# Peptides against a protein of PDB entry 6GMG, part 198

Target 1, 331 residues: chain A of PDB entry 6GMG
Amino acid sequence: DSDDRVTPPAEPLDRMPDPYRPSYGRAETVVNNYIRKWQQVYSHRDGRKQQMTEEQREWLSYGCVGVTWVNSGQYPTNRLAFASFDEDRFKNELKNGRPRSGETRAEFEGRVAKESFDEEKGFQRAREVASVMNRALENAHDESAYLDNLKKELANGNDALRNEDARSPFYSALRNTPSFKERNGGNHDPSRMKAVIYSKHFWSGQDRSSSADKRKYGDPDAFRPAPGTGLVDMSRDRNIPRSPTSPGEGFVNFDYGWFGAQTEADADKTVWTHGNHYHAPNGSLGAMHVYESKFRNWSEGYSDFDRGAYVITFIPKSWNTAPDKVKQGWP

## One batch from the design tools (peptide; made by RFdiffusion4, then SolubleMPNN)

Design b2_p15_4_s2 (from b2_p15_4, 12 letters changed)
Fold by OpenDDE base, seed 5:
Structure b2_p15_4_s2 (fold): chain B 331 residues (1-331), chain A 15 residues (1-15)
Amino acid sequence: as target 1 above (331 residues)
Amino acid sequence: SELETAYQSYLDKAK
């Protein structure tokens, strides 16, 4: 019950974190301890560490989305999302493959579609685009200059994104970022902003007007990236969980992982920060835990989800919520 | 954006 959610208390600014617990390639800690780490490592504004505000602690308390929320500075809108889908693999498997024993046709098709997504390539596409955006931001002191730079960069790379409408999420993302407009943020200066990445796992079968099979086993045609650009239309993602396939079965609505702006070239070595559930220390779910996972652990996902999107947003360069290097755990 | 409580039950399990 969401009514059990509690905002974690403030942590003293100078309190050091307790050691994280290693678990199957990831590091785990309780949310209060993550706040301590966050204050020591990620809280810096203009080089000075800050105590996590009550508002930020409240955002964080929402669970996995809270981690992305507190670090990005806004609730995820998921408008600028990327993925990679192997159409040829999908078609080939549908044509030449067959359902497993006990697997329905719909289940087979849903599974094949899920397996036709490449999380690593999706992530790489997002990183590629983020890099282009960062280059466009670097010396642009107004939005017009940023957009001009962006178009030039895309043209040089013959990137299909150059053909996107000016009102598309791709071109409008910066202007729609609250921190870009804030005096203590970007102050309407693109060069004070940088692109960052987070990931969302969710269920494809969210269309209530579609068949029950699609809601149970996935919609093979939903949330595919556009060819060339890799853009995913996220407008139909309404945080609807997978439908149960058996009595008593239940699935969760989404998972969010924060990557930020790590420069590690090897995707497998990148660290993704995420939470398990909303903070309910006095409720049935218990205290929120925060995980720092390697890409393999993150991208593996759960059976609750059959889609992964990698989303680009922006934060001020003065924030340290997206450092170039993230260490797993503590110390 | 719709504020919704995040929950991931699998993270409570050992892998």
Scores: peptide ipSAE 0.038, ipTM 0.761, DockQ to the pose 0.250
Fold by OpenDDE base, seed 4:
Structure b2_p15_4_s2 (fold): chain B 331 residues (1-331), chain A 15 residues (1-15)
Amino acid sequence: as target 1 above (331 residues)
Amino acid sequence: SELETAYQSYLDKAK
């Protein structure tokens, strides 16, 4: 509930940002200052700076999801999500490991499952797929050409995604992207679009019909990637937070991090942009802050979450919300 | 957590 949420005011187009401050290895600033940076660096449409619109500022005000929202141009649907899970590690640890002192069996199993996910490999898979998609987009001037190119690329690489149904989010993602159909966006021309990536952290134990232990400590079997493809079925993600394990304990519903289309080959050097909470300058939560974090800082997540997914969507190439290089902080 | 975090606002997923 965000009754105290406020839309940040407009910032003059020519206003330069104040310096970011370092915070635990990441750069941090208040949301209004991020708007200033966004207008100077990320706002460009067809090479021209744009003032962040009221609508965009409203999107941004929703917090971490707002950062992804304003930069991707749509509220995250999370349909094309990837992760990496080490099944052998999971099975081995369950078989040969044991709960720590004071750890319940359910807590142990939840922890082991969480630790069996590899964030870096999940991210790498998403980047791999995005690269394939970008090659398929490059000279395709209609969706049919794009899909043909995509299938050829997958066949050449012997990628398991080639076996996905035509109705799969993998193949339907482009046509379901609003900016693809917009006149000032893709205008139905795939070659005007590019694949981008964001990440979501969330809780696995969201099934209200399951045991309380799973809701408290995680569902070891939930939201695992399909073998071969790495696709995660996100249909059961309803933004339900972890259940408290003690009185007064509370957890947040999700975290989103924006990566875009950075070309940095070293995953550890990639920059992820995210927010702490919705903007409530006059409320108890206070003003929204935006963080630009390295992958290590992003991927470590919080105890609120035991799953991470890396999601592919599309934006017009004319937008500069996903540049090849992202500079952390300001200046 | 060392970093400031709180309840994240959200809307229903786009249909």
Scores: peptide ipSAE 0.034, ipTM 0.707, DockQ to the pose 0.095; fails the geometry check
Fold by OpenDDE base, seed 3:
Structure b2_p15_4_s2 (fold): chain B 331 residues (1-331), chain A 15 residues (1-15)
Amino acid sequence: as target 1 above (331 residues)
Amino acid sequence: SELETAYQSYLDKAK
């Protein structure tokens, strides 16, 4: 019941968090305690701690998407998404592989497609592009300068993104970022912004006009990255969950993980922050919990999802929601 | 709406 959602109460600005607890290799805490950590670590604007506003607490209360929402400053649009798909592996496995015992052809194809995605390479691609964008943002004081820099950087690296249309999500992402236009944000100055990354897990079989098998076991052809660029067309992602394969089975619509702008070179050591569900302390779901997971734990995902995308957006450099280093848990 | 779909965000699963 969506009516069970509650906005967490305000926490005093100087209240320190309670220790996080381990949970399946990740650090876990209740949402109220995360707010305390957030205020101590991530809340800074121009170097000054800020109490999480009622609006921000409201955003956070929406669960996994809320964590990304509060830290990015906007509801995820997911338009600039990257992934890595091994087409040769996919074709080879379909040709030479065989369904497991009891596995239908549709199940087999869906599984093979899922396994043909490389989460680490997808993440690496997003980081690569974010780095290019950050270089282009440097010393660019208007959008025109940013775009020129971006094209030059891409040309220098012989990156296929240089061939994208000017109206593509890749080139329009900055101008479409609300915080870029805010006086206390970017103030239309690209050099005041930085690229950040979050990840979304979702289901490929969302086309209601397709076969039931695709909705149940995945659509092998859906949400593949474009060759060369790694861009994923997310326009058909409508947050539709996987269809049940048996009576009583249910799946959730998505998961979001916040990475930000960590500089850790080893992907396996990066920390991803995410929530379990919307905050319903008096409801059946219970209080929202926030997790800080290592990449391997995050990228493993759930059976609810067969796609993972790594999305680039922008935040003002004056925000500390995406620090260079994220410490797992508390203290 | 986006907000409405956000209400459906729940992952009460353990890894």
Scores: peptide ipSAE 0.053, ipTM 0.785, DockQ to the pose 0.268
Fold by OpenDDE base, seed 1:
Parts: C-alpha cells; sequence; structure tokens
Structure b2_p15_4_s2 (fold): chain B 331 residues (1-331), chain A 15 residues (1-15)
C-alpha cells in the first residue's frame, strides 16, 4: 500500500517556514515546510508552541488524510457527516434533461446526481450544527449536561436533529472522541472541547454487488443526506475508488480537507488545508505537498469523486489546530 | 495539473 512512505524528519521548533508557492489560487509547499508553519502557528497547547512529535509527523505523512489526522488528533471516523442535496433539481433534470453526446444513461444519471449536491449549503449546515454544539458545550461540565443543553438548543431552533436516537453519531460523537477523555485534553469536561469541521470527497459507487455502471459512473441514490437533518449515512463508505471507465484509467480513493473552526462568515474566504499524497521522497510519487485552498478550490473536487461530506468532530480548546482565523500561505 | 491528487495511504477507519 505505502511501502515507500517515509515519516518526515523533525524540524527545529524555532525554524521559520520558507515562503509558500502560489498555485491556481492556492498556497502550496512541501510537507517539511508545512511542519515548520504548523509549529509556529498551530502547535500551541495551552498557549505554548510545541514541536511536532514523531507520532504526529507519521500521521501527517499519510497525505491528505494525514493533514486532518494531525490537526484533529485522531484518524477520521466520518460518522457525523452532513451534505445538501436538491431533490427537485435532480428529478427535474432527469425528466427534462438528456445525456450529452457520447454520454451513457448511467453516466448521465450519475452526473446529474453529483451536480444536485450543493457543497456550500452542505458546509453551511455543518457550521450551523457545530455552532449549536459549541453552545451546548460552553458551560457543560459533564456529558449529561452537554446532552441536555444540546436537546434544548435543538428544540429552540426546531431542528430535526432533536429527534435523533440517543445512540446516533450526533449524540455519541463527543463521548467517542479520544481527546475528550484524555487528562491533558477534555478530561471528561465538555466545556474544554470545541466542535471542528473537515471535509471528505469520495466515490458513491462503492457497492460491489451493484451494477458495473454504478461503480463507473456513480450511484445516484447513495450517500444522500436525510431530509431535515442533513445527516449522511457514511457506514457504506469503505474508501473504494471509482472504477475505471477506460483501460489504464485509475482513480484516487479519497480526499480530505481541514477547515477547523474558522469564524469567517463568507464561505468563499475560508481556507482548507489538504495534501496530495503520502510522503514518498525517495519513491515515484515524491515528497508530499500541502495545499491551503480557498473553499472554491476545495469544493470543486476532482472527477475521482462525486460526493462531498462535511464532518464534525471535537478537539480540546487548548489546541490551536483550529484557530478562528487561518492565513493562507507564508508569510 | 499540479494540484492533481495521487494515491492516498490510509488506515481503516475506527469501527
Amino acid sequence: as target 1 above (331 residues)
Amino acid sequence: SELETAYQSYLDKAK
């Protein structure tokens, strides 16, 4: 899988980053330089900057998922995911639209489904829910208090999430967060935690028992958000890439983008941090690069993927991996 | 493009 993956070496704590390279509206740098930036900007625990540990550098070395991993403190579970799907648009386009020249019916349906997702609305829903959660966390000193606060907040907003089962990922996400239980993390105190957001791009046609067409062109019915809540059932996401549509064609399994807890109200101005591949400086893929992209660049995605989900997890407030403001690039 | 994704290493997500 990644036999040529290498853990980036440690960077001195006081080493400043080299300038990032602008690329297609993004800021781009090699992984070692990102580590330097991370140590200066995001590494702070209780207000003190830290050298990225060997464990953290190893996590980071896994590529795009590594960026989310090191900043969230855990490998993504993707259980609390949100999206927005325009059912009316989907039905209308299927009824009144037609395949493009050379496009199969299955390809047409897959494309229409993909285009019926609204990335901005999906992101907005996740931010809305994260805000509700943060209010519920604010003065809750045990999980029971947090859950009670959460229920009250949802009731006040007449949010459909109030009807979710107690065992739903929505209600169980906090207790299932390792850093919540850690002594130097939340220490079982919800008020020491905050909600953060990352995004995953993936392929809908992952069911091996389905038609080949769905695996090649997408499953129009898969990974849609539930009405009212916006929750996406991610249980069937097994990191299976899109099937080739022609000989020699290959697709990537997923992409992850880290948002954190930025307070910028304009979605288009938010910054998303992601990587291109696992770090293989001596391999064919080469060194890992890290990108800081605006929402427009991130949400466009790639042809490898036809789904985007916005996922909520939690980190200790003492961590600075999710600051209110993220500056793109360096300096 | 310069921003094309490549193969990503991964671990199985927590169950």
Scores: peptide ipSAE 0.036, ipTM 0.706, DockQ to the pose 0.096

Design b2_p15_4_s3 (from b2_p15_4, 9 letters changed)
Fold by OpenDDE base, seed 4:
Structure b2_p15_4_s3 (fold): chain B 331 residues (1-331), chain A 15 residues (1-15)
Amino acid sequence: as target 1 above (331 residues)
Amino acid sequence: DELELAKQSHLDKAA
């Protein structure tokens, strides 16, 4: 019941966080305590700590998406999304594999498709592209210069992204970022912006005109990355959850994980910040909790989802919501 | 899994 959502109260700027709790390889805390950490570590604008505003606290209260929302500065649009899919593995498994005992054909195909995605390669592709974008942003003082730099970088690397349409999410992402246009943000200066990454988990079987089996067990053909670019068409993602396979079963609509701009080269050591649900301290769901998970924990996902995408957006360099290093938990 | 059981619905909101 969405009516139970409550905006967390303000936390004093100088209040230090309580220790996080270890949980299944993750660091966990209640949302109020995350706000305290956020103010101490991530709130800095132009090097100065800021109290999380009421608006930001309201964004955060929406759960996992709220974590990405407050740190990116905008509600996720998910337009510039990347993934990696092993087509050969998929075809081979369908041809030579067989359903498990009690597994339907549709369930088998859905599972095989899910397992054919490589989360690490998808993440790596996003990081690669973000790096190219960051180089293009450097010393570019208008969008034209940025785009020229970007095209040159792509040409030098013979990257298939060079063939994308000028109106594609790849080329239009910066100009469509509100903080880029803000006076206290990018102020229309690309060199003041940096690329950041978050991830979304969601369900492939969202087409209402498709079979019930696809809605229950996944659509093997949906949300695959384009060859060469790795881009995922997210236009058909409508936040529709998996259909129940048994009475009383229910699935959640999505999960979001915030990575930012960590420089850790080992993917397995990167930290992903996410929430469990919207904040409902007086409701059945209870208070929102925030998790800081290593990549293995994040990428594992839940049975609610069979797709993962790694999305690029932009934030001002003056924000500290995407530092080079993220420390898991507190202290 | 306790963590999975704790996973509940998230609200989607337009910007």
Scores: peptide ipSAE 0.028, ipTM 0.705, DockQ to the pose 0.101
Fold by OpenDDE base, seed 3:
Structure b2_p15_4_s3 (fold): chain B 331 residues (1-331), chain A 15 residues (1-15)
Amino acid sequence: as target 1 above (331 residues)
Amino acid sequence: DELELAKQSHLDKAA
């Protein structure tokens, strides 16, 4: 019950975090302790650390999405999303593969579709695009200059994104970022902004007008990336969870993981920050915990989800919520 | 509505 959600209390600015706890290859801590770490490491504006505001603490209290929310500065819109799907593999497995013992045809098709997505390639595509965007941003002092630079970069790389409509999420993402327009943020200067990445896990079978099988086992055709661009149409993602396959079974609606702008070239060594649930210290769910996971742990996901998207948004360069290097845990 | 439908703990369930 969301009514049990509580905003974590303020932490003193100079309070050092307690050590994180190892958990299944992850670093784990309670939300209050993450706030302490955040203030020491990620809170800096123009080089000066800041106490997490009540508003930010409230955002954070919403769980996994809260981690992305507080670090990106806005609630995720998921408009600029990328993934990688192997169509040939999918077709081949459907043709030559067989359902497992006890597996229905719908379950088989859903599983094959899920397995045809490549999380690493999806992440790589997002990083590639973010890099292109950052190059376009670096010397652009108005949106027009940014867009011109972006088109030029895409043309030079023969990237299919160059053919996207001017009103597409790809080209409109910057102008639709609140921090870009803020005086203390980008102040409408693209060169003051940088591209950052987060990931969302969700369920493909969200169409209520579709078959029950698709809602239970996945919609093999839903949320596939467009060929060439890798763009995923997220417009039909309404945070609807997987339908139960048996009585008493329940699934979670989504998961969010924050990557930011790490420069680690090895995807497997990148750190993803996420939360388990909204903060309910006096409720049945308990206190919110924050996890810092390696890519392998994050990308593995859960049976609750059969889609993963890697989303690009923007933050001011003056923020330190997306540093070049993220250290897992504390100390 | 979206904010009220925050994720429940699936990590704990998986453990």
Scores: peptide ipSAE 0.028, ipTM 0.723, DockQ to the pose 0.352; fails the geometry check
Fold by OpenDDE base, seed 5:
Structure b2_p15_4_s3 (fold): chain B 331 residues (1-331), chain A 15 residues (1-15)
Amino acid sequence: as target 1 above (331 residues)
Amino acid sequence: DELELAKQSHLDKAA
């Protein structure tokens, strides 16, 4: 019952977390304990620990999206999203491959499309772009300077993003970030901001006007990255879950994973923080749990989803919600 | 409503 959501209570600032529990290569804990860790590790503003506010705790209580919400400071808009799709693999498999025993043609095509996405390359593209943006931010004290720097960086790398319209999410993302305009945030100074990354898993077959097969098995043509840029048009993502393929089957609408701004070069060693569901300690779902997963665990996803997007947003450098290094679990 | 839709995660199945 959606009405069972509860905002976790405040935790004393000096309360240390209990040990996390290992779970299938992940570190797991209850949301209250994550708040304790968050206050010790991620809460810092200008180097000072902060108690998670009631507002932040409320955001967090929404589950997986809540983790990204509290750490990014805003509800995910998913406007600046990247992915990697192997068009040649897709075409070749469709041409030369055959459905498995018992697999419908639509199921086959959906599966082939899903498998043609490369999560690691998508993540790498997002990191590449984030790095370019961070360089553009570094010495820019107004938006004009930032945009000029960005264009120069893109030109130097011969990046196709240089051809994007000025109104595109790529160029407008910073100005549309609330924390950029806040006095205690960016204060309209790009050099006070940094690019961060989160990931969203979702279902491709969301078009209600499309065939039932696409809604059940995926839309092979939906949410593909643009060639050269890697940008994914997320405008059609309406958080619609996969349609059941059998009676009684149900799928969830999305999953969010927070990466931030880790500097670990090996993707497999990066840590992704996510939640299971909204906090309902007295409801059927139970208390919200927070997971810290390695990229391998995160990128595997679930059958509920056939798309993974890696999204760039911005936070103030004064926040410690996106540190260079993230340690899995506690202690 | 985005907030209403944000309630459930796939980990419900794994938990």
Scores: peptide ipSAE 0.034, ipTM 0.760, DockQ to the pose 0.358; fails the geometry check
Fold by OpenDDE base, seed 2:
Structure b2_p15_4_s3 (fold): chain B 331 residues (1-331), chain A 15 residues (1-15)
Amino acid sequence: as target 1 above (331 residues)
Amino acid sequence: DELELAKQSHLDKAA
């Protein structure tokens, strides 16, 4: 019951976290302890350590989305999303493959579609774009300059994103970022902002007007990236979970993982921070736990989801929620 | 696995 959600209490600013625990190849801790780590490592504003505010703790309490929420400074809008899909693989498997024993045609097609996404290439695309954006931001002191820089960068790289409409999430994302407009944030100065990345796992079969099979096994055609750009139209993502395939089966609506702006070139060594569920210490679900996972662990996802997107947003450079290096666990 | 089971009751907020 959502009514069981509780905002974690404040943690003293000087309280050091307890050691994280290994959990299935991840570093895991209870949310209260994550707050302690967050305050020590990620809380800095303009170089000064900050106590996580009540508002931020409330955001965090919502679970996996809360981790991204507190670190990005806003509830995820998921507008600027990237993925990679191997069309040739998909077509080939559909043509030459066959359903497994006991697998329906719809289940087969859904599985093949899921397997045709390349999480690593999707992540790489997002990082590439974020890098371009960061270069465009660096010497831009107004939005016009940022946009001009961005277009020039894209033209130099012959990137298909240069053809996006001015109203595209790609070009409008910065102006639509609240922290960009805040006096203590970007103050309308692009050079004070940096691009950051998070990931969302979700279900493709969300169209209630589609077949039950698509809702159960996935919609092979849904949420594919546009050729050339890698952009995913997320407008149809309504946080609807997968439909049960058997009695008693249930699925969750999404998962979020925070990457930020790590500079580690090896994707496999990057750290993704995410939560298990909303904080309900007095409820059946129990306390929220936070996981710090390597890319392999994050990108594996769960059976609840058949899509992954890598989303770009912006935060002020004065925030330390997206450092260039993230250490897994504690100490 | 156990971690996946932990995700079975995941999120409070759906936007």
Scores: peptide ipSAE 0.027, ipTM 0.706, DockQ to the pose 0.117; fails the geometry check

